# Peptides against a protein of PDB entry 5ONS: the designs that were tried, part 147

Target 1, 181 residues: chain A of PDB entry 5ONS
Amino acid sequence: MFKKFDEKENVSNCIQLKTSVIKGIKNQLIEQFPGIEPWLNQIMPKKDPVKIVRCHEHIEILTVNGELLFFRQREGPFYPTLRLLHKYPFILPHQQVDKGAIKFVLSGANIMCPGLTSPGAKLYPAAVDTIVAIMAEGKQHALCVGVMKMSAEDIEKVNKGIGIENIHYLNDGLWHMKTYK

## One batch from the design tools (peptide; made by RFdiffusion4, then SolubleMPNN)

Design b2_p26_7_s3 (from b2_p26_7, 12 letters changed)
Fold by OpenDDE base, seed 2:
Structure b2_p26_7_s3 (fold): chain B 181 residues (1-181), chain A 26 residues (1-26)
Amino acid sequence: as target 1 above (181 residues)
Amino acid sequence: LEPLTEEQLKLIEETNKEQEKKVAAL
């Protein structure tokens, strides 16, 4: 989603959200990420305005105090930014790729099944379309935010093709955006 | 980045377990 993303070229505008919209978004976030509920007030304090950075290709980035928290495309599901996920690594269920897959993930490639079933990888139960944190062998912090294109069960059985779609990865355009005020 | 805290690790485990339960219920 952000492989060719550049803040200067791909950001259209920034809007401050109304209270009602913020409430709706918070509810959506809790529905998507139940474990975030106790932390949502410190992530999105009531006293702080919430903004959406509108980008090309219908990408919206939710920000508070300039921090990029979540993003979505075409009003689809919200994804946490890696920066937020690093602070709150429990927002997403985890999957771990093997050491060999790291370079491909960091190039924006989708995660292939063998990278999730091989020695050094850890595949946890997950349904298709689940947003997951992609961990790497030997790394404690997420390298990527992805979406299960196959269930964990199917990944193990089929073990071929795209297991997880790469949505946002370390050092992509969103990562380099850092902040936006 | 700093190492994950014990609390973070526990919460990660809870999230993973929740997903596991969700899958099992399908």
Scores: peptide ipSAE 0.726, ipTM 0.956, DockQ to the pose 0.963
Fold by OpenDDE base, seed 3:
Structure b2_p26_7_s3 (fold): chain B 181 residues (1-181), chain A 26 residues (1-26)
Amino acid sequence: as target 1 above (181 residues)
Amino acid sequence: LEPLTEEQLKLIEETNKEQEKKVAAL
């Protein structure tokens, strides 16, 4: 989603959200990520304005105090940014790729099934379309936010093709955006 | 980045467990 993204070239505008809209978004976030509920007031304090940065390709980035928190495309599901996920790593269920897959993930490549079933990888139960944190063997911090294109069960059985779609990864355009006020 | 706290690790496990339950219910 952000492989060729540049703040200067791909950001269109920024809008401040009304209280009612913010409430709706918070409810959506709790629905998607139930574990975030106790932390949501810390992540999005009531006293702080919430903004949406509108980008090309129908991408929207939710921000508070300049911090990039979540993003979505075409009003689809929200994804946490890696920067938020590093602070709250429990927002997403985890999947771990083997050491050999790291370089490919960091180039924006989708995660192939063998990288999730090989020694060094850890594959946890997950349904298709689940948004997941991609972890690297031997590391505690996510290197990628992805979407299950196959269930964990099917990844193990088929072990061929794209297991997880790469949505946002370290050093992509969104990562380098850092803040937006 | 700083190492994860024990609380963070526990919460990660809870999130993974919740996903496991969701899959089992399908």
Scores: peptide ipSAE 0.725, ipTM 0.955, DockQ to the pose 0.937
Fold by OpenDDE base, seed 5:
Structure b2_p26_7_s3 (fold): chain B 181 residues (1-181), chain A 26 residues (1-26)
Amino acid sequence: as target 1 above (181 residues)
Amino acid sequence: LEPLTEEQLKLIEETNKEQEKKVAAL
């Protein structure tokens, strides 16, 4: 989603949300990520305005005090940014790739099944279409946000093809955007 | 980045466990 994203070229505008809209979004976030509820007040304090940065390809980024929190495309599901996920790593269920897969993930490549079933990888139960945090062998912080294209069960059974789609990764265009006031 | 705290690690486990339960219920 952000492989060739540049803030100067791909951001269209920024709008400040009304209180009622913010409340609706918070409810949507709790529905998607139940574990975030106790933390949502400090992530999105009531006193702070919430903004949406509108980008090309129908991408929207939720921001508070310039911090990029969540994004979505075409009004689909919300994804946490890696920067938020690093602060709250429990927002998403985890999957772990082996050391050899790291360089490919960081180039924006989708995660192939062997990288999730090989020694050093850890594959946890997850249904297709689940948004997941991609972890690297030997590391504690996510290097990628992805979407399960196969169930964990099918990844183990079939063990070929795209297991997880790479949506957002370290040092991509969104990562380098960093903040937006 | 700072190492994860014990609380963070526990919360990660809870999230993973919740996902496991969801899959098991399918």
Scores: peptide ipSAE 0.724, ipTM 0.956, DockQ to the pose 0.941
Fold by OpenDDE base, seed 1:
Structure b2_p26_7_s3 (fold): chain B 181 residues (1-181), chain A 26 residues (1-26)
Amino acid sequence: as target 1 above (181 residues)
Amino acid sequence: LEPLTEEQLKLIEETNKEQEKKVAAL
């Protein structure tokens, strides 16, 4: 989603959300990520305005105090930014790729099944379309936010093709935005 | 980046377990 993204070229505008809209978004976030509920007031304090940075290709980035928190495309599901996920790594269920897959993930490549089934990888139960944190073998911090294109069961069984779609990865265009006020 | 705290690690496990339950219920 952000492989060729550049803030100067791909950001259109920024809007401040009304209270009612913020409430709706918070409810959506809790529905998507139940574990975030106890932390949501810390992540999005009531006193702080919530903004949406509107980008090309129907991408919207939710921000508070300049911090990029979540993003979505075409009013689809919200994804946490890696920066938020690093602070709250429990927002998403995890999957771990082996060492050999790391360089490909960091180039924006989708995650192939063998990188999730090989020694050094850890594949946890997950349904298709689940948003997941992609972990690197031997590292504690996520390097990618992805979407299961196959269930974990099918990844293990078939072990061929794209297991997880790469949505947002370390050092992509979104990562390099850092903040937006 | 700093190492994850014990609390963070525990919460990660809980999230993973919740996903496991969800899959099992399908």
Scores: peptide ipSAE 0.726, ipTM 0.956, DockQ to the pose 0.962

Design b2_p26_7_s4 (from b2_p26_7, 14 letters changed)
Fold by OpenDDE base, seed 2:
Structure b2_p26_7_s4 (fold): chain B 181 residues (1-181), chain A 26 residues (1-26)
Amino acid sequence: as target 1 above (181 residues)
Amino acid sequence: MEPLTEEQKELIEKTNEEQKKKVAAL
């Protein structure tokens, strides 16, 4: 989603959200990520305005105090930014790729099944379409935010093709955006 | 980046477990 993303070229505008919209978004976030509920007031304090940075290709980035927290495309599900996920690594269920897959993930490539079933990888139960944190062998912090294109069960059985779609990865355009005020 | 705290590790495990339960219920 952000492989060719550049803040200067791909940001259209920024809007401050109304209270009612913020409430709706918070509810959606809790629905998507139940574990975030106790932390949501810390992540999105009531006293702080919530903004959406509107980008090309219908991408919206939710920000508080300039921090990029979540993003979505075309009113779809919210994804946490890696920066937020590094602070709150429990927002997403995890999957771990093997050491050899790291370079491909960091190039924006989708995660192939063998990279999730090989020695050094750890495949956890997950349903298709689940947003997941992509961990890597020997790394403690997420390298990527992805979406299960196959269930974990099917990844193990089929073990071929795209297991997880790469949505956001370290050093992509979103990562380099850092903040937006 | 700072190493994960024990609390973070526990919460990660909880999230993973919840996903496991969700899958099992399908």
Scores: peptide ipSAE 0.728, ipTM 0.954, DockQ to the pose 0.967
Fold by OpenDDE base, seed 1:
Structure b2_p26_7_s4 (fold): chain B 181 residues (1-181), chain A 26 residues (1-26)
Amino acid sequence: as target 1 above (181 residues)
Amino acid sequence: MEPLTEEQKELIEKTNEEQKKKVAAL
């Protein structure tokens, strides 16, 4: 989603959200990520305005005090930014790729099944379409936010093709955006 | 980057477990 993203070229505008809209978004976030509920007031304090940075390709980035928190495309599900996920790594269920897969993930490549089934990887139960944090062997911080394109069961069984779609990865365009006020 | 806290680790495990339960219910 952000492989060729550039803030200067791909940001269109920024809008401040009304209270009612913020409430709706918070409820949606809790629905998507139940574990975030106790932390949501810390992440999105009531006293702070919530903004959406509108980007090309129907991408929207939810921000508070310039911090990029979540993003979505075409009003689909919200994804946490890696920066937020690093602070709250429990927002997403995890999957771990082996060391050999790291360089490919960081180039924006989708995660192939063997990288999730090989020694050094850890494959946890997850349904198709689940948004997941992609961890790497020997690393504590997520390298990527992805979407399961196969269930964990099918990844293990078939062990061929794209297991997880790479949505947002370390050092992509969104990562380099860092803040927006 | 700072190492994960024990609380973070526990919460990660909780999230993973919840996903496991969700899958099992399918």
Scores: peptide ipSAE 0.732, ipTM 0.955, DockQ to the pose 0.962
Fold by OpenDDE base, seed 3:
Structure b2_p26_7_s4 (fold): chain B 181 residues (1-181), chain A 26 residues (1-26)
Amino acid sequence: as target 1 above (181 residues)
Amino acid sequence: MEPLTEEQKELIEKTNEEQKKKVAAL
C-alpha cells in the first residue's frame, strides 16, 4: 500500500474530525481490536483533536497531535501504523517469519507460506482476512502489518503461494512519514 | 526501540489467545 508512497506527492489534504465522527471511529477500533479499549483514551485523549490525512488511492491516515495512528483504504478496515504497533504490540495477533524472509518483507513482498512454516517461523491460529503483526525471528518489534490471505490451517496444509499480504512494512513510505501536523 | 515489558508480553499472549478462540469457534 505504501511501497511508492511519498508524503509530498501523495497527500491531498487534512481534515479535523467532529466529535461524533471520532466517537464512531473509536467504536469501530474497539470492534476490530478489542484489546485496545483500555488504552484508547491514552492513544486518543479526549482533549486532543483527531485528524484524517487524505492521500491518493483513497488512503486515509488517522492522526492525533501529528502522530500517525491508523490508516485505511476505501473506507475498509483500519490498520495500525507500525509506529503505534511498536508502542502497543498487542493490538494485533502475531505471526512470525523466519530470518530468511526478512529481506523480502522489507522490500514490500508478500509473505509466502514457506516463510511461515519453516524452522524459525511461528504460525499461530488465525482466520483468513485477519490483520496481523508480522514478527521476525529474533526480533521483538513488528516488521510489517499484513492480512492473512489464507488461514493458518491452510498455510500449513498447502504451504505454497501467498500466505499473508504485505500492507505496511518498516521503512516504507508511511514509516518515513513520521509526523503530520 | 525498547525491550518489551512483561505487561506487553502478557497482553500479546492474550491477543493471540483470543484469535485462537475465534478460529476454534468457526
Scores: peptide ipSAE 0.731, ipTM 0.955, DockQ to the pose 0.967
Fold by OpenDDE base, seed 5:
Structure b2_p26_7_s4 (fold): chain B 181 residues (1-181), chain A 26 residues (1-26)
Amino acid sequence: as target 1 above (181 residues)
Amino acid sequence: MEPLTEEQKELIEKTNEEQKKKVAAL
């Protein structure tokens, strides 16, 4: 989603949200990520304005005090940014790739099944379409935010093809955006 | 980046467990 993304070229505008809209978004976030509820007032304090940065290809980024928190495309599900996920690593369920897969993930490549079933990988139960944090062997912080294209069960038994789609990865265009005020 | 705290590790485990339960309920 952000492989060719550049803030100067791909951001269209920024809008400040009304209180009622913010409340709606918070409810959506709790629905998607139930574990975030106790932390949401810390992540999105009531006293702080919430903004949406509108980008090309129907991408929207939710921001508070310039911090990029969540993003979505075409009003689909919200994804946490890696920067937020590093602060709150429990927002998403985890999957772990082996050491050999790291360089490919960091190039924006999708995660192939063997990288999730090989020694050094850890595959946890997850349904198709689940948004997951992609961890790597020997690393504590997520390298990527992805979406399960196969269930964990199918990844194990089929062990062929794209297991997880790479949505946002370390050092991509969104990562380098850092802040927007 | 700072190392994960014990609280963070516990919360990660909780999230993973919740996903496991969701899958089991399908």
Scores: peptide ipSAE 0.729, ipTM 0.955, DockQ to the pose 0.965

Design b2_p26_8_s1 (from b2_p26_8, 10 letters changed)
Fold by OpenDDE base, seed 2:
Structure b2_p26_8_s1 (fold): chain B 181 residues (1-181), chain A 26 residues (1-26)
Amino acid sequence: as target 1 above (181 residues)
Amino acid sequence: SAVEEQIEKQYKELKEKAKTLPPYVE
């Protein structure tokens, strides 16, 4: 989603959200990520304005105090930014790729099934379309936010093709955006 | 399938390109 993204060229505008809209978004976030509810007031304090950075390709980035928190495309599901995920790693279920897959993921490549079934990988139960944090063998922090294109069960059985779609990865355009006020 | 083969081919190309990337630092 952000492989060719550049803040200077791909941001259209930024709007401050109304209270009612913020409430709706918070409810959506809790629905998507039930475990985030106790932390949501910390992540999005009531006293702080919430903004949406509107980008090309119908991408919207949710920000508070300039911090990029979540993003979505075409009003689809919200994804946490890697920066937020690093602070709250429990927001998403995890999958782990082996060491060999790291450079591929960091190039924006989708994650193939063998990279999730290899000895250095760890594949956890997850349904298709689940948003997941991609961990790397021997690394502490997630390097990618992805979407299961196959269930974990099917990844193991089929072990061929795209297992997880790469949505947002370390050092992509969103990562380098850092802040926006 | 042809689609799968194309995907795997593209992945192979990306794999080769990835060899030029710097080491991952968290």
Scores: peptide ipSAE 0.010, ipTM 0.342, DockQ to the pose 0.028
Fold by OpenDDE base, seed 4:
Structure b2_p26_8_s1 (fold): chain B 181 residues (1-181), chain A 26 residues (1-26)
Amino acid sequence: as target 1 above (181 residues)
Amino acid sequence: SAVEEQIEKQYKELKEKAKTLPPYVE
């Protein structure tokens, strides 16, 4: 989603959200990520304005005090940014790729099934379309936010093709954006 | 590789920053 993304070239505008819209978004975030509920007031304090940065390709980034928190495309589900996920790693269920897959993930490549079933990888139960944090063997922090294109069960059984779609990864355009005020 | 080295550096920095962050909960 952000392989060729640049703040100067791909950001269109920024709008401040109304209170009612913010409440709706918070409820949606809790529904998508139940583990975030105790922390949501810290992440999105009531006193702080919430903004949406509108980007090309129907991408929207949710921000508070310039911090990039979540993003979505075409008004679909919200994804946490890696920067937020590093602070709150429990927001998403995890999947772990092996050491050899790291360089490919960091190039924006989708995660193939063998990279999730090989020694050094860890595959946890997850349904198709689940948003997941991609961990790497020997690493503490997520290097990618992805979406299950197959269930964990099918990944293990079939063990061919794209297991997880790469949505956002370290050093992509969103990562380098850092802040937006 | 250069990319891997860059990531290692970032992870080191993130680990230091994470000391004051909420703990991971399973």
Scores: peptide ipSAE 0.019, ipTM 0.454, DockQ to the pose 0.042; fails the geometry check
Fold by OpenDDE base, seed 1:
Structure b2_p26_8_s1 (fold): chain B 181 residues (1-181), chain A 26 residues (1-26)
Amino acid sequence: as target 1 above (181 residues)
Amino acid sequence: SAVEEQIEKQYKELKEKAKTLPPYVE
């Protein structure tokens, strides 16, 4: 989603959200990520305005105090940014790729099944379309936010093709955006 | 690679920062 993303070229505008809209978004976030509820007031304090940075390709980024928190495309599901995920790693279920897959993930490549079934990888139960944090063998912090394109069961069984779609990864355009005020 | 080295540095920095952040709990 952000492989060719550049803040200067791909950001259209920024809009401050109304209170009612913020409430709706918070409810959506809790629905998507139930574990975030106790932390949501810390992540999105009531006193702080919430803004949406509107980008090309119908990408929207939720920001608070300049911090990029969540993003979505075409009003689809929200994804946490890696920066938020690093602070709150429990927001997403995890999957772990082997060390050999790291360079490909960091290039924006989708994650192939063998990278999730090989020694050094850890594949946890997850349904198709589940948003997941991609961990890596020997690494503590998520390298990528992805979406299961196959269930964990099918990844193990078929072990061929794209297992997880790469949505947002370290050093992509969103990562380099860092903040937006 | 240079990119990988940069990432490693970032991981170290993130690790230090993470000491004051909520941990992942399975």
Scores: peptide ipSAE 0.021, ipTM 0.469, DockQ to the pose 0.041
Fold by OpenDDE base, seed 3:
Structure b2_p26_8_s1 (fold): chain B 181 residues (1-181), chain A 26 residues (1-26)
Amino acid sequence: as target 1 above (181 residues)
Amino acid sequence: SAVEEQIEKQYKELKEKAKTLPPYVE
């Protein structure tokens, strides 16, 4: 989603959200990520304005005090940014790829099934379309936010093709954006 | 609640580990 993304070229505008809209977004975030509820007031303090940065390709980034928190495309589900996920790693269920898959993930490539079934990988139960944090063998922080294109069960059984779609990865355009005020 | 306390404990532990996020290098 952000492989060729540049803040100066791909951001269209930024709007401050009304209180009613913020309430709706918070409810949606709790629905998507139940574990975030106790932390939501810390992540999005009531006193702080919430903004949406509108980008090309129908991408929207949710920000508070310039911090990039979540993003979505075409009003679909919200994804946490890697920067937020590093602070709150429990927001998403995890999947772990082996060492050999790291270079491909960091190039924006989708995660193939063998990279999730190898000895250095760890595959946890997850349904198709689940948003997941991609961890790597020997690394502490998530390298990527992805979407399960197959269930964990099918990844193990078929072990061929795209297991997880790469949505946002370290050093992509969103990562380099850092903040937006 | 018990769940909230567990999450809080985990967060405190992880927060200490996540203080520095250097550029990722292979």
Scores: peptide ipSAE 0.029, ipTM 0.541, DockQ to the pose 0.153

Design b2_p26_8_s2 (from b2_p26_8, 13 letters changed)
Fold by OpenDDE base, seed 1:
Order: C-alpha cells, then structure tokens, then sequence
Structure b2_p26_8_s2 (fold): chain B 181 residues (1-181), chain A 26 residues (1-26)
C-alpha cells in the first residue's frame, strides 16, 4: 500500500474529525481489535483532536497529536501503523517469518508460504483476511502489517503461493512519515 | 517506564489466555 508512498506527493489534505465521527471510529477499532479497549483512552485521549490525513489511492490515516495511529483504504478495515504496533504489540495476532524472508518483506513483497512454514518461522492459527503483525526470528519489533490470504491451516497444507499480503512494512513510505501535525 | 510496565502486565495476561507473543523487552 505504501511502497511508492511519499508524504509530499501523496497527501491531499487533513481534516479534524467531529466528536460523533470519532466515537464511531473508536467503536470500530474496539470491534476490530478488542484488546485495544483498555488502552484507547491513552492512545486517543478525549482532550486531543483526532485528524484524518487523506491521501491518494483513497488512503486515510488516523492521527492524534501528529502521531500516525491507524490507516485504511477505501473505507475498509483499519490497520495499525507499525509505530503504534511497536508500542502496543498485542493489538494484532502475530506470525513469524524466517530470517531468509526478512529481505523480501522489507522490499514490500508478499509473504510466501515457505517463509511461514520453515524451521525459523512460527505459524499461529488465523483465518483468511485476519490482519496480522509479521515478526521474524531474532527480531523484537514487527517488520510488517499484513493480511492473511490463506488460513494458517491452508498455509501449512498447501505450502505454496502467497500466505500473507504485505500491507505496510518497515521503511516504507508510511514508516518514513513520522508525524503529521 | 509506566507504559512499559502496563504493556508487560497486558502481555502476561495474554500469555495466560494462551495467546503467543514474542517476549516483550524493556
């Protein structure tokens, strides 16, 4: 989603959200990520304005105090940014890729099944379309936010093709967009 | 930090719920 993204070229505008819209978004976030509920007042304090940065390709980035928190495309599901996920690693279920997959993930490539079934990988139960944090052996921080294109069961059985779609990865255009105030 | 302490506590709860996460380090 952000492989060729640049803040200067791809941001269209920024709007401050009304209270009613913020409430709806918070409810959606809790529905998508139940574990975030106890932390939501810390992540999105009531006293702080919530903004949407509108980008090309119908991308919207949710921000508070300039911090990029979540993003979505075409009013689809929200994804946490890697920066938020690094602070709250429990927001998403995890999948672990092997060391060999790291270079491909960091190039924006989708994660192939063998990178999730190898000895250095760890594959945890997850259904198709689940948003997941991509970890790697020996790494503490998530390298990528992805979406399961196959169930964990099918990844193990088939072990060919795209297991997880790469949505947002370390050092992509969104990562380099540190703040937006 | 206090935030790290809270995250560690949450991590422990998730582990008790059989949710597997890599160990969080301060």
Amino acid sequence: as target 1 above (181 residues)
Amino acid sequence: SEIEKKIEEQYKKLKEEAKTLPPYKY
Scores: peptide ipSAE 0.022, ipTM 0.542, DockQ to the pose 0.074
Fold by OpenDDE base, seed 4:
Structure b2_p26_8_s2 (fold): chain B 181 residues (1-181), chain A 26 residues (1-26)
Amino acid sequence: as target 1 above (181 residues)
Amino acid sequence: SEIEKKIEEQYKKLKEEAKTLPPYKY
């Protein structure tokens, strides 16, 4: 989603949200990420304005005090940014790739099934279309936010093709967009 | 499942630890 993203070229505008809209978004975030509810007032303090940065390709980035928190495309599900996920690693279920997969993930490549079934990988139960944090062997922080393109069960059985779609990864265009006020 | 239970416990632990974890910087 952000492989060729550039803040100067791909950001269209920024809009401050009304209280009613913020409430709706918070409810949606709790629905998507039930475990976030106790933390939501810390992530999105009531006193702080919430903004949406509108980008090309129907991408919207939710921000508070310039911090990029979540993003979505075409009014689809919200994804946490890696920066938020590093602070709150429990927001997403995890999948782990082996050391060899790191360079490919960091190039924006989708995660292939063998990279999820190798000895250095850890594949956890997850349904298709689940948003997941991609961890790596020997690394403490997520290097990618992805979407399951196959169930974990099917990844193990088929063990070929795209297991997880790479949505947002370290050093992509969104990562380099550190803040937006 | 047993794996799901372990994951849930890990996430519970992560939630508690997250209160004290500094932001990671690359």
Scores: peptide ipSAE 0.034, ipTM 0.588, DockQ to the pose 0.479
Fold by OpenDDE base, seed 2:
Structure b2_p26_8_s2 (fold): chain B 181 residues (1-181), chain A 26 residues (1-26)
Amino acid sequence: as target 1 above (181 residues)
Amino acid sequence: SEIEKKIEEQYKKLKEEAKTLPPYKY
């Protein structure tokens, strides 16, 4: 989603959200990520304005105090940014790729099934379309936010094709945006 | 690689802010 993204070229505008809209978004975030509920007041304090950065290709980025928190495309599901996920690694279920997959993930490549079933990888139960944090063998922080294109069960059984779609990865255009006020 | 070095540098900066991972519920 952000392989060719540049803040200067791809951001259209930024709007401050009304309280009612913020409430709706918070409810949606809790529905998507139930474990975030106890932390949501810390992540999005009531006293702080919430903004949406509107980008090309129907991308929207949710921000508080310049911190990039979540993004979505075409009114689809919210994805946490890697920066938020590094602070709150439990927001998403994890999948782990082996060391050899790291360079490909960081190029924006989708994650193939063998990279999730190999020694050094760890595949955890997850349904198709689940948003997941991609961890790497020997690394503490997520390298990527992805979407399961197959269930974990099917990845193990079929072990061929795209297992996880790469949505947002470390050092992509969104990562380099850092902040937006 | 140069990419791996950059990752490690970024992780060091974020390490102190990272929350402890609680047990997962599937």
Scores: peptide ipSAE 0.028, ipTM 0.579, DockQ to the pose 0.039
Fold by OpenDDE base, seed 3:
Structure b2_p26_8_s2 (fold): chain B 181 residues (1-181), chain A 26 residues (1-26)
Amino acid sequence: as target 1 above (181 residues)
Amino acid sequence: SEIEKKIEEQYKKLKEEAKTLPPYKY
């Protein structure tokens, strides 16, 4: 989603949200990520304005105090940014790739099944279409946010093709955006 | 690679920002 993204070229505008819209978004976030509920007031304090940065390709980025928190495309589900996920790793279920897969993930490549079933990888139960945090062996922080294209069970059984779609990865255009005020 | 080297630097910075977290069940 952000492989060729650049703030200067791909950001269209920024709007400050109304209180009612913010309430709706918070409810949606709790629905998508139930574990976030106790932390949501810390992530999105009531006293702080919430903004949406509108980008090309119908991408919207939710921000508070300049921090990029979540993003979505075409009114689809919200994804946490890696920067938020690093502070709150429990927002998403995890999957772990082996060391050999790191360079490909960081190039924006989708994650193939063998990279999730090999020694050094860890495959955890997850249904198809689940948004997941991609971890790497020996690393504490996620290097990618992805979407399961197969269930964990099918990844193990079939062990061929795209297991997880790469949505947002470390050092992509969204990562380098850092802040927006 | 150069991009992989940057990971280690980024991880060091991020450790300071990490929150104390409740237990997570996989």
Scores: peptide ipSAE 0.032, ipTM 0.621, DockQ to the pose 0.040

